# Peptides against a protein of PDB entry 4QMF: the designs that were tried, part 47

Target 1, 175 residues: chain A of PDB entry 4QMF
Amino acid sequence: ESSFMTLFPKYRESYLKTIWNDVTRALDKHNIACVLDLVEGSMTVKTTRKTYDPAIILKARDLIKLLARSVPFPQAVKILQDDMACDVIKIGNFVTNKERFVKRRQRLVGPNGNTLKALELLTKCYILVQGNTVSAMGPFKGLKEVRRVVEDCMKNIHPIYHIKELMIKRELAKR

## One batch from the design tools (peptide; made by RFdiffusion4, then SolubleMPNN)

Design b2_p14_6_s4 (from b2_p14_6, 4 letters changed)
Fold by OpenDDE base, seed 2:
Structure b2_p14_6_s4 (fold): chain B 175 residues (1-175), chain A 14 residues (1-14)
Amino acid sequence: as target 1 above (175 residues)
Amino acid sequence: SEVLEEMKKKIEEF
């Protein structure tokens, strides 16, 4: 049978403890077993003899991956839906200088989070910028665009350039 | 920026 494990940082422990019963209940609907190991700092999901859909374990894997990267449960659990995909984009390795990294990461968010919100609207994705990763959930087409914008931003291409392009494309599609 | 202001208007429409 299939099993997947994800480590989580210590600062995430308290939150994961509070929502783990909800995680268990959500996965029980699919007969997927799960374990929260507070000693190791890991989450595990595994199929059981009663698991009906063999593909759901991959979504369960994605669920714990998202939870480990600070995505809140009410949003993360949507990954179990057939029409929902996700991506965890590692951004910490594009820039060696810490101040430059912080500056470029902040560009993704923008004033009052408006840049990020615009990107979410244009791609129809949920996007969370946290630490050294950007977590995104939505349609594959949208996720592809998010990854492009995020990585380009870390490569010193300002997100507003892509947002403008996406806005123009959106208006043209409405004609 | 002009682009940002336009973007803000779009966000407010949602």
Scores: peptide ipSAE 0.152, ipTM 0.799, DockQ to the pose 0.106
Fold by OpenDDE base, seed 3:
Structure b2_p14_6_s4 (fold): chain B 175 residues (1-175), chain A 14 residues (1-14)
Amino acid sequence: as target 1 above (175 residues)
Amino acid sequence: SEVLEEMKKKIEEF
């Protein structure tokens, strides 16, 4: 039997308590057990004797990882679908200067979140920029594109250049 | 998408 555990920050505790019954119900459909440990500040998922698909535990692992990084449950639970993948991109170590970090992270979001929304639409991904990570969910191809844009942004390549490229590719695909 | 149309304009202005 396989198990995975992830820690979550204290500020997520209240929310996780609120939705944990929903997490349990979602995982029960796959006969995956789960535990929320409020003392340690951890979430655990585990296969049971009744787990039919051994690969679902990896998706359960990803579920708790996403929840720990502030992804809302209604979105995070979609990771259990066969056609859905995810990526958690660490962005905190690309820049040593805090002000530069904040500025580059803000470029990913853009005015009124429009840059991020455009990137989501073009890659067919959900994207959440939070703290030192970017969480993304979607098709594998889209996730690769998101990671490239995010990392390049932290390396001082403005997302607008990649968005332009993706828009051109989209138009070509419609023909 | 309205967002993409707005982005097209922004790209042209960038």
Scores: peptide ipSAE 0.226, ipTM 0.836, DockQ to the pose 0.869
Fold by OpenDDE base, seed 5:
Structure b2_p14_6_s4 (fold): chain B 175 residues (1-175), chain A 14 residues (1-14)
Amino acid sequence: as target 1 above (175 residues)
Amino acid sequence: SEVLEEMKKKIEEF
């Protein structure tokens, strides 16, 4: 049988406790078992003898990964759908200076969150910037673009450059 | 969308 475990930060404990019954119910539909360990601070998913689709365990793995990185349950649970993929992009190691890190991370969000919203619309992805990671959910092609924009932003390439490129591509596709 | 229209203006000014 297959099993996957992920650790979560202490500050997520209260929320995870609140939604864990919903997690259990969602995974029960696929006969995937799950455990929330509050002592260790971990989530575990595992197949059972009744699991019909062996591939669903990988999606369950992704579900707990997303939840550990502050993605809300109503969004994270969509990962169980066949057409949905995800990516967790580590951004904390691109810059050693904390002030520079914060500044570049803020560029991804932009004023009133409009930069991030534009990127979401152009890539057809959900994107959450939190802490030292960016979590994204959507089509595989869109996820590739999100990762490029996010990593380049941490390398001091402003997101507006990529947004301009994506907008041009969108207009050309309408012809 | 409204967001993309606003972004278009910002891109032109950037």
Scores: peptide ipSAE 0.228, ipTM 0.838, DockQ to the pose 0.958
Fold by OpenDDE base, seed 4:
Structure b2_p14_6_s4 (fold): chain B 175 residues (1-175), chain A 14 residues (1-14)
Amino acid sequence: as target 1 above (175 residues)
Amino acid sequence: SEVLEEMKKKIEEF
């Protein structure tokens, strides 16, 4: 049997409590057991004797990882689909200066969230910028692009540069 | 997409 555990921050507890029955139901369809430990602040998923697909535990692992990083359940649960992948990009360690960090993180979002939305559209990914991480869900190709843009942004390469490239590539692909 | 069109304009100004 395989088991995976992830810790979640205290501020996430209330939400996780609220949706945990939904998590349980979603995982029950795959005969994956799950536990929410409010004392430790952890989520655990594990295979059972009835688990048919051994690989689904890895998706369950990803599910709790996404939930821990503030991805809403209706979006996070999509990770259980065969064709959906995810990435959790740590951005908090690229810059030591807090103000610089905040500024660069804000560049990812942009005015009214338009920069982020553009990136989502161009990569066909869901992207959530929260705290010290960026969570993304979508096709592998898109995820690779997201990671590049996100990390480069934290390295002071403005997202608009990459968005321009992605837009050009998109136009070329239409021909 | 409206967002992409707006971004296109921004790119041209960048």
Scores: peptide ipSAE 0.226, ipTM 0.837, DockQ to the pose 0.950

Design b2_p14_7_s1 (from b2_p14_7, 5 letters changed)
Fold by OpenDDE base, seed 2:
Parts: C-alpha cells; structure tokens; sequence
Structure b2_p14_7_s1 (fold): chain B 175 residues (1-175), chain A 14 residues (1-14)
C-alpha cells in the first residue's frame, strides 16, 4: 500500500470542498482512494487492493500537489493522462527582498498576461503563477524550458530573452 | 502565423 499527502493553505479550503467529489470520482476510476482533511488542511491519496496500475498513485500525488497550489480541477485532473507531466517550481527563495521578488514574479506574467501566454504557447504548457510557486503542466521538453525561464527570471534574466530565443527555434523548426 | 505576429508585438513592447 502506497500513500501520499500534501498540505494546502487555508484560503484553498472552500474551493477544494466544492470539487472534492469530482476528485474522488476521477480517482475512483483507477481505484485510488482519497481523503480531504479539513482539520489538518491536507489531501491524501492511497492505493487500494483493487489498484491495477501501481504507477497511477504517482500521478494522483501530482494531482493533489497541483490542487494545493491553486491549479483548477479541470486542468489539474489532466495530470492523470499518460502524456501529461507537471512541475511545481518554487520561486520564493531566489530573492530575499520582497519588492524585488514581486517585481520579478510580475515579469513572468507581463503586460496583460501576454508574457505568460507567449511562454505557454512556445512550450505547449499550461502555466500558473501563484504565490511562491509556478505550476506547469505539459510535455517534459516544454516543462524543462518553463523551469529554465522561471528560474532565470528570478535570477534577473528577463523572460523576453528566452521568448525571443524560443520563437527563433520555432521558426527554424518549420523549415 | 497569427500567434507569431502576436509574439513579435510582445517583443516590441520590451
């Protein structure tokens, strides 16, 4: 028997309560059990004797991890698909100054969210910037690129540099 | 590509 647990912040509780039946139904298809503990503020997933695919528990782990970091359920549940991977990038420890942190995090989003949208399109990933983490979902190649851009941004390399590079690579690939 | 053109505009804003 395998189990994984993740904590979630208090502000996420109301949303998780509303979608937990959907989480349960999605995991039941794979005979993965799940528990929402509102007292502790945790989500748990566990295999059962009826779990057929032992690898699915790892995807269930990723599901609750994504949900804890504010990814909406309709997007997060896609992690259960074979071709979908995810990454939760911790960005809160790159910069000690709060104002500098906020400034660099905002660069990832950009004017009207256009920087983030461009990055999503170029990497074929879903990307959510929330709090001290960036959550991404997509192919492994794209996820690698996202992590590079995100971490470099926190290290004061503007995302536009990478976006330009990715655009050039995309154009070259069409030839 | 419309997507490429949108990205080009984005680059010009920086």
Amino acid sequence: as target 1 above (175 residues)
Amino acid sequence: SPILEEMKKLIEEF
Scores: peptide ipSAE 0.034, ipTM 0.711, DockQ to the pose 0.642
Fold by OpenDDE base, seed 4:
Structure b2_p14_7_s1 (fold): chain B 175 residues (1-175), chain A 14 residues (1-14)
Amino acid sequence: as target 1 above (175 residues)
Amino acid sequence: SPILEEMKKLIEEF
């Protein structure tokens, strides 16, 4: 049997408690067991004797990873779908200066979230910027693009530049 | 910068 565990920050506890029955129900459909440990601050997923698809445990692993990084359950649970992939991009270590970090992270979001929305549309991904990570869900090609834009942003390449490039590429791909 | 402003206009088209 396979098992995966992820830790979650304390501020996430209340929400996770609220939705854990929904997590359990979603995973029960695949005969994956799960445990929320409030003392340790961890989530665990496990295969059972009745688990039919051995690969689903990896998606369950990704589910709890996404939940730990503040992705809402209605979005995170989509990871259990066959055609959905995800990525959790660590952004906290690209720059040591806190103000510079905050400024660059804010560039990803942009005014009224418009920059992030544009990136989501162009990559066909869901993207959540939270704390020291960016969580993304979508097709592999889109996820690769998201990671590039996110990491480059933290390296002081403004997302607007990449968005323009993505728009141009999209136009060129039209038939 | 002017170029960034232009790009922002492109985003607004979405």
Scores: peptide ipSAE 0.033, ipTM 0.686, DockQ to the pose 0.168
Fold by OpenDDE base, seed 5:
Structure b2_p14_7_s1 (fold): chain B 175 residues (1-175), chain A 14 residues (1-14)
Amino acid sequence: as target 1 above (175 residues)
Amino acid sequence: SPILEEMKKLIEEF
């Protein structure tokens, strides 16, 4: 038997309660058990004696990790697909000054969300900037690129420079 | 493509 647990912020409690039946149904297809503990503020996933693929528990672990970091269920549940990977990037520790943190985090989003949209398109990833983390889902190569851009942004390298680089690489790949 | 044009505009804004 394998088991994984993650804690979630209190502000996610209401949403998680509303979608937990959907989580249960999605995991039941793989004979993975799950528990929502509202007292502790935790989610748990477990293999059962009927679990056919033991590796699916790792994807279930990732599912609850994504849900804890505000990824909506219809997107997060895609992690159960074989071709989908994810990353949760902690951004809260790169700078101590709160104003500087907020300013750099906003650069990831950009005007009207256009910077984030460009990054999603170029990396073929879903990206969510929320609180002290950035959650990403997509191909492994794309995730590696997202992490680089996100961390560099928190180190005061503007995302636009990476966008330019990715655009050039994309054009060169067409030839 | 529309995507490339949007990205081009984004770059010009920075």
Scores: peptide ipSAE 0.033, ipTM 0.710, DockQ to the pose 0.663
Fold by OpenDDE base, seed 3:
Structure b2_p14_7_s1 (fold): chain B 175 residues (1-175), chain A 14 residues (1-14)
Amino acid sequence: as target 1 above (175 residues)
Amino acid sequence: SPILEEMKKLIEEF
């Protein structure tokens, strides 16, 4: 049997308690067991003797990782689908200056979230910017593009440049 | 997509 554990911040406790029965039900379909430890502040997933697909435990691992990083359950649970992958991009260590960090992180979101929404559409990914991480879910190609845009943004390359590039690539692909 | 069209306009302004 295989098991994976992820710690979560205290501010997520109330939400995780609320949705944990839904997590359990979703994982039960795959005969994956799960535990929410409120004392330690951890989530654990593990295979059982009834687990028929050994690979699903890796997706369960990703599920709890996403939940720990504030991804809502209705979105995070989609990771259990075969065609869905995810990435958690650490952005907090690119810039030491807090003000510069906040400014660059805000560029990813843009006015009214429009920049982020454009990136989501172009990459066919879900993207959540939260704290020192960016969580993304979608096809592998799209995730690779998201990581590039996010990291470059933290390196002071404005997302608008990549949006233009992605738009051009999209138009070329339609031909 | 309306959002993509808006972004296209923004890019043209840069």
Scores: peptide ipSAE 0.035, ipTM 0.714, DockQ to the pose 0.956

Design b2_p14_7_s2 (from b2_p14_7, 5 letters changed)
Fold by OpenDDE base, seed 2:
Structure b2_p14_7_s2 (fold): chain B 175 residues (1-175), chain A 14 residues (1-14)
Amino acid sequence: as target 1 above (175 residues)
Amino acid sequence: SKILEEMKKEIEKF
């Protein structure tokens, strides 16, 4: 039997407690067991004797990973669908200076979140910028594009230039 | 830059 565990920050505890019954119900449909450990601050998913699809445990692993990084449950649970992939991009290690990090992370979001929204539309992905990570959900092609833009942003390449490129590519694809 | 500001205006259309 297979099992996976992820730790979550203390500030997520209250939310996770609130939605854990929904997590359990979603995973029960696949006969995946799950445990929320509030003492350790961890989530665990496990296959059971009744688990039919051996690959679903990997999606369950991704589910708890997304939840730990502040993705809300109604969005995170979509990872259990066959056509949905995800990526958790660590951004905290690209810059040592805290103010520079905050500035570059804010560039990714943009005024009123419009930069991020544009990136979501162009890549067909859901994107959440939180703390030291960016969580993304969508098709593999879109996820690759998101990772490039996010990492380049942390490397001081403004995301607007990538967005312009993606806009041009989109227009060309319509012809 | 002027180019950046023009591109920002385009993004605001989303």
Scores: peptide ipSAE 0.044, ipTM 0.729, DockQ to the pose 0.166
Fold by OpenDDE base, seed 5:
Structure b2_p14_7_s2 (fold): chain B 175 residues (1-175), chain A 14 residues (1-14)
Amino acid sequence: as target 1 above (175 residues)
Amino acid sequence: SKILEEMKKEIEKF
């Protein structure tokens, strides 16, 4: 049997308690067991003797990883689909200066969230910027592009550069 | 395409 555990921040506790029955129901369809430990502040998923697909435990691992990083359940649960992948990009260690970090992180979002929306459309991904991480869900090709843009942004390359590049590539692909 | 036109409009806001 396989088991995976992830810790979650204290500020996520109330939300996770609220949706945990939904998590349990979603995983029960695959005979994956799950546990929410409020004392430790952890989520655990594990296979059972009735688990049919051994690979689904890896998707369950990804589910609790996404939930720990503030992705809402209706979006996070889509990771259980075969055509969905995810990435959690750590951005907190690229810049030591707090003010510079906040400024660069805000560039990913942009005015009225337009920068982030454009990136989501071009990569066909869901993207959530929260705290010291960026969570993304979508096709592998799109996820690779998201990680490049996010990391480059923390390295002081403005996202608009990549957005323009992706627009050009999209036009060329119409041939 | 509709999607491309929407993206173009969003980029113009940058």
Scores: peptide ipSAE 0.084, ipTM 0.777, DockQ to the pose 0.458
Fold by OpenDDE base, seed 4:
Structure b2_p14_7_s2 (fold): chain B 175 residues (1-175), chain A 14 residues (1-14)
Amino acid sequence: as target 1 above (175 residues)
Amino acid sequence: SKILEEMKKEIEKF
């Protein structure tokens, strides 16, 4: 038997309570048990004697990790699909100055969210910037690209340069 | 994509 637990911030509690029955139902299809602990502020997933696919527990682990980082359930639950991977990129430790951190994090989003949307399109990923993390879901190649752009942004390399590179690569791939 | 076209214009500014 395998079990994984993740902590979630207090501000997620209300939402998680709201969708937990949906989480349970989704995981029940795979015979994965789950527990929402409101006292500890944790989510747990666990294999059962009926769990058939041993790999699904890792996806369940990823599911609760994504939920803890503010990914909505309708998106997060897609992690249970075979063709979907995810990454949670910690961005809070690249700079000590809070103002600088906020400024660089905002660059990832851009005006009207256009920078982020462009990055999502180019990498074929879902991307959510929240707090000290960036959550991404998509193909492995795309996730690798997202991590590079995100981390470089926190290192003061503007995302626009990477977006340009990705656009060029996309055009070359079409020919 | 319209957003990519807009991004192209932004890139040209750099």
Scores: peptide ipSAE 0.091, ipTM 0.781, DockQ to the pose 0.949
Fold by OpenDDE base, seed 1:
Structure b2_p14_7_s2 (fold): chain B 175 residues (1-175), chain A 14 residues (1-14)
Amino acid sequence: as target 1 above (175 residues)
Amino acid sequence: SKILEEMKKEIEKF
């Protein structure tokens, strides 16, 4: 018997209530039980007697973690696929100054979100910048690259330098 | 490809 729980912020409650039946249905396919506790503000996933693959509980854990960090359900549920991995990168502790934090976080997004979209394309990842975290989903190699770019950005290394490097590598691979 | 092209222009500004 394995169980995992995650807390979610109050502003996420209404959305989670709306999609919870879909979460339940998705997890039922794997015989994973789930509970939404609106009083505590938590999500829980558990194995059952009928759980065929015990390892799927780890993916279920990741699912609720992603949902808690504002990843939409249609994207988050893809974590249950065998070839999909995820990472939740905490960015809130790199800088104490709020204004500096906001500026560096904005660099990840860029004008019209183009910096983030470029990074998504180059790493083959989904990336969501929300609050004090960056959530990413994709192949392990891509996730490693995303984490490097995100953390370096918060350390005042502009994402454009990493994007340039990734673009050069991409062009070389096409030759 | 369009986003990457726009990004190339942005990179050139640095």
Scores: peptide ipSAE 0.112, ipTM 0.791, DockQ to the pose 0.947

Design b2_p14_7_s3 (from b2_p14_7, 5 letters changed)
Fold by OpenDDE base, seed 4:
Structure b2_p14_7_s3 (fold): chain B 175 residues (1-175), chain A 14 residues (1-14)
Amino acid sequence: as target 1 above (175 residues)
Amino acid sequence: SPILEEMKEEIKKF
């Protein structure tokens, strides 16, 4: 039997309580058990004797990881699909200066969120910038690109540079 | 995509 646990921040508790029945239902389809511990502030997923696909527990692990990082359930639950992957990129350690951190994080989002939306389109990923992490969901190739752009942004390489490159690559791929 | 077109314009400024 395999199990995984993820801690979640206190501010996420109310939302998780609200959607936990939906989480349970989604995981029940795969015979994965789950527990929301409000005292500890944790989510747990585990296989059961009826779990058919042993690999689904890894997706369940990713599900609770995404939920802990503020990804909404309707998006996070897509991780249970065979062709969907995810990445949680820690961005909080690249810069010690708080103002610089905020500024660089904001660059990822851009005016009206347009920078982020462009990146999502170019990589075919869902991307959520929240707190000290960036959560992404999509194809592996896209996720690799997202991580590069995100980390480079925190290293003071403006996302517009990468977006330009991605656009050029996209145009070349149309041939 | 309209968003990508907007970004094309922003790229020109970079």
Scores: peptide ipSAE 0.132, ipTM 0.809, DockQ to the pose 0.950
Fold by OpenDDE base, seed 2:
Structure b2_p14_7_s3 (fold): chain B 175 residues (1-175), chain A 14 residues (1-14)
Amino acid sequence: as target 1 above (175 residues)
Amino acid sequence: SPILEEMKEEIKKF
């Protein structure tokens, strides 16, 4: 049997308590067991004797990873679908200066969130910028593009330049 | 930057 555990920050506890019955129900459909440990601040998923698909445990692992990084349950649970992949991009270690970090992270979002929305549309991904991570869900190709843009942004390459490139590629693909 | 301002306007169309 296989099991995976992830820790979550304290500020996430109240939300996770609220949705944990829904998590349990979603995983029960696949005969995956799960545990929310409020003392340790952890989520665990486990295969059981009744687990039919060995690969689903990896998706369950991804589910709790996404939930730990503030992805809301209605979005995170989509990871259990066969056609859905995810990535959690750590952005906190690219720059040491806190003000510079905040400035670059804000560039990913842009005015009124328009930069992020454009990136979501162009990559066909869901993207959440939260704290020291960017969580993304979508097709593998889109996820690769998101990671490139996010990491380059933290390396001081403005997302607008990537967005322009993606827009051009999109228009060319329609021909 | 003029190019960035142009791109920002384009992004707003999304």
Scores: peptide ipSAE 0.071, ipTM 0.763, DockQ to the pose 0.166
Fold by OpenDDE base, seed 5:
Structure b2_p14_7_s3 (fold): chain B 175 residues (1-175), chain A 14 residues (1-14)
Amino acid sequence: as target 1 above (175 residues)
Amino acid sequence: SPILEEMKEEIKKF
């Protein structure tokens, strides 16, 4: 595959229009072409005959995936770096009850966002909770922990228990 | 960090 396409929800259209020139410029550095289709509501990235590194198309795929799920461009564009990975975790299908879903999703954020901030620090990841997905960016080890905490939270295991475990591991690593 | 110190106190409540 030399091209990838991602659909985006209607409410993202205005933002994507405002930053698309920046997306184009970032991808041009790697000779990756991109298209924003406002009729279909899609973003496309593709290699060109000038693309030097064929693997960069996978990074470009991840970029548009992150942008579709409300990650801001200044953060999402970091995915083009070799040391950066990402994950988009679907959380909308773990529970059928809307109220239960909202309560469990809110537990990931916590009071004043402190639960989420603690998780970000302990995993060395960026984490965005939005709608029916959680987007994360960081090292593979950190991403694995984030997915575990997020999915367990939707399964009614409070994030505080995982945070406690991660804090203990952090203290042990200092010895 | 201040956030982790706050979490230490919150963990005691669980």
Scores: peptide ipSAE 0.152, ipTM 0.820, DockQ to the pose 0.934
Fold by OpenDDE base, seed 1:
Structure b2_p14_7_s3 (fold): chain B 175 residues (1-175), chain A 14 residues (1-14)
Amino acid sequence: as target 1 above (175 residues)
Amino acid sequence: SPILEEMKEEIKKF
C-alpha cells in the first residue's frame, strides 16, 4: 500500500473544501482513496486493495501537489491522463530582495499576461504563476522548456530571449 | 495567433 501527503496553505482551504467531492469522485474511478484534513491542512492519497494500476498513485500525488499550489481542479485533474505530466518550480529562493523577486516574477507574466500566454502556446503547456511557485502541466519536452525559461528569468535572463528562440524554431518547423 | 503577433512586437524592443 502506497500513500502520499501534501500540506496546503490556509488561504486554499475554502476552495479545497468546495471541490473535494469532485476530487474524491475522480480518484474513485481509479480506486484511489483520499482524505482532506482541515485541522492539519493536508491532503492524502492512498492505494486500496482494488487499485488496478498501482502507478496511478504517483499521478494522484501530483494532483494534490497541484491543488495545493492553487491550480484549479478542472485543470489539475487532467494530470490523471497518461499523456499529461506536471512540474512545480520553486522560484522564491533565487533572490533575497523581495522587490527584485516581484519584478522578475512580473517579467514572466508580462503585460496583460501576454508573455506567459506566449510561453504556454510555444511549449503546449498550462502555466500558473502563484506566490513562490510556478505550476506547469503538459508534455515533458514543453515542461523542460518552461522550467528553463522560469529559472533563467529568476536569474535575470529576460523571458523574451527564450520566446524569440522558440518562435524561430516554430517557424522552421512549419516549413 | 494574435498573442504571438503581439509578442513579435515585444521582441523588437530587446
Scores: peptide ipSAE 0.161, ipTM 0.824, DockQ to the pose 0.933

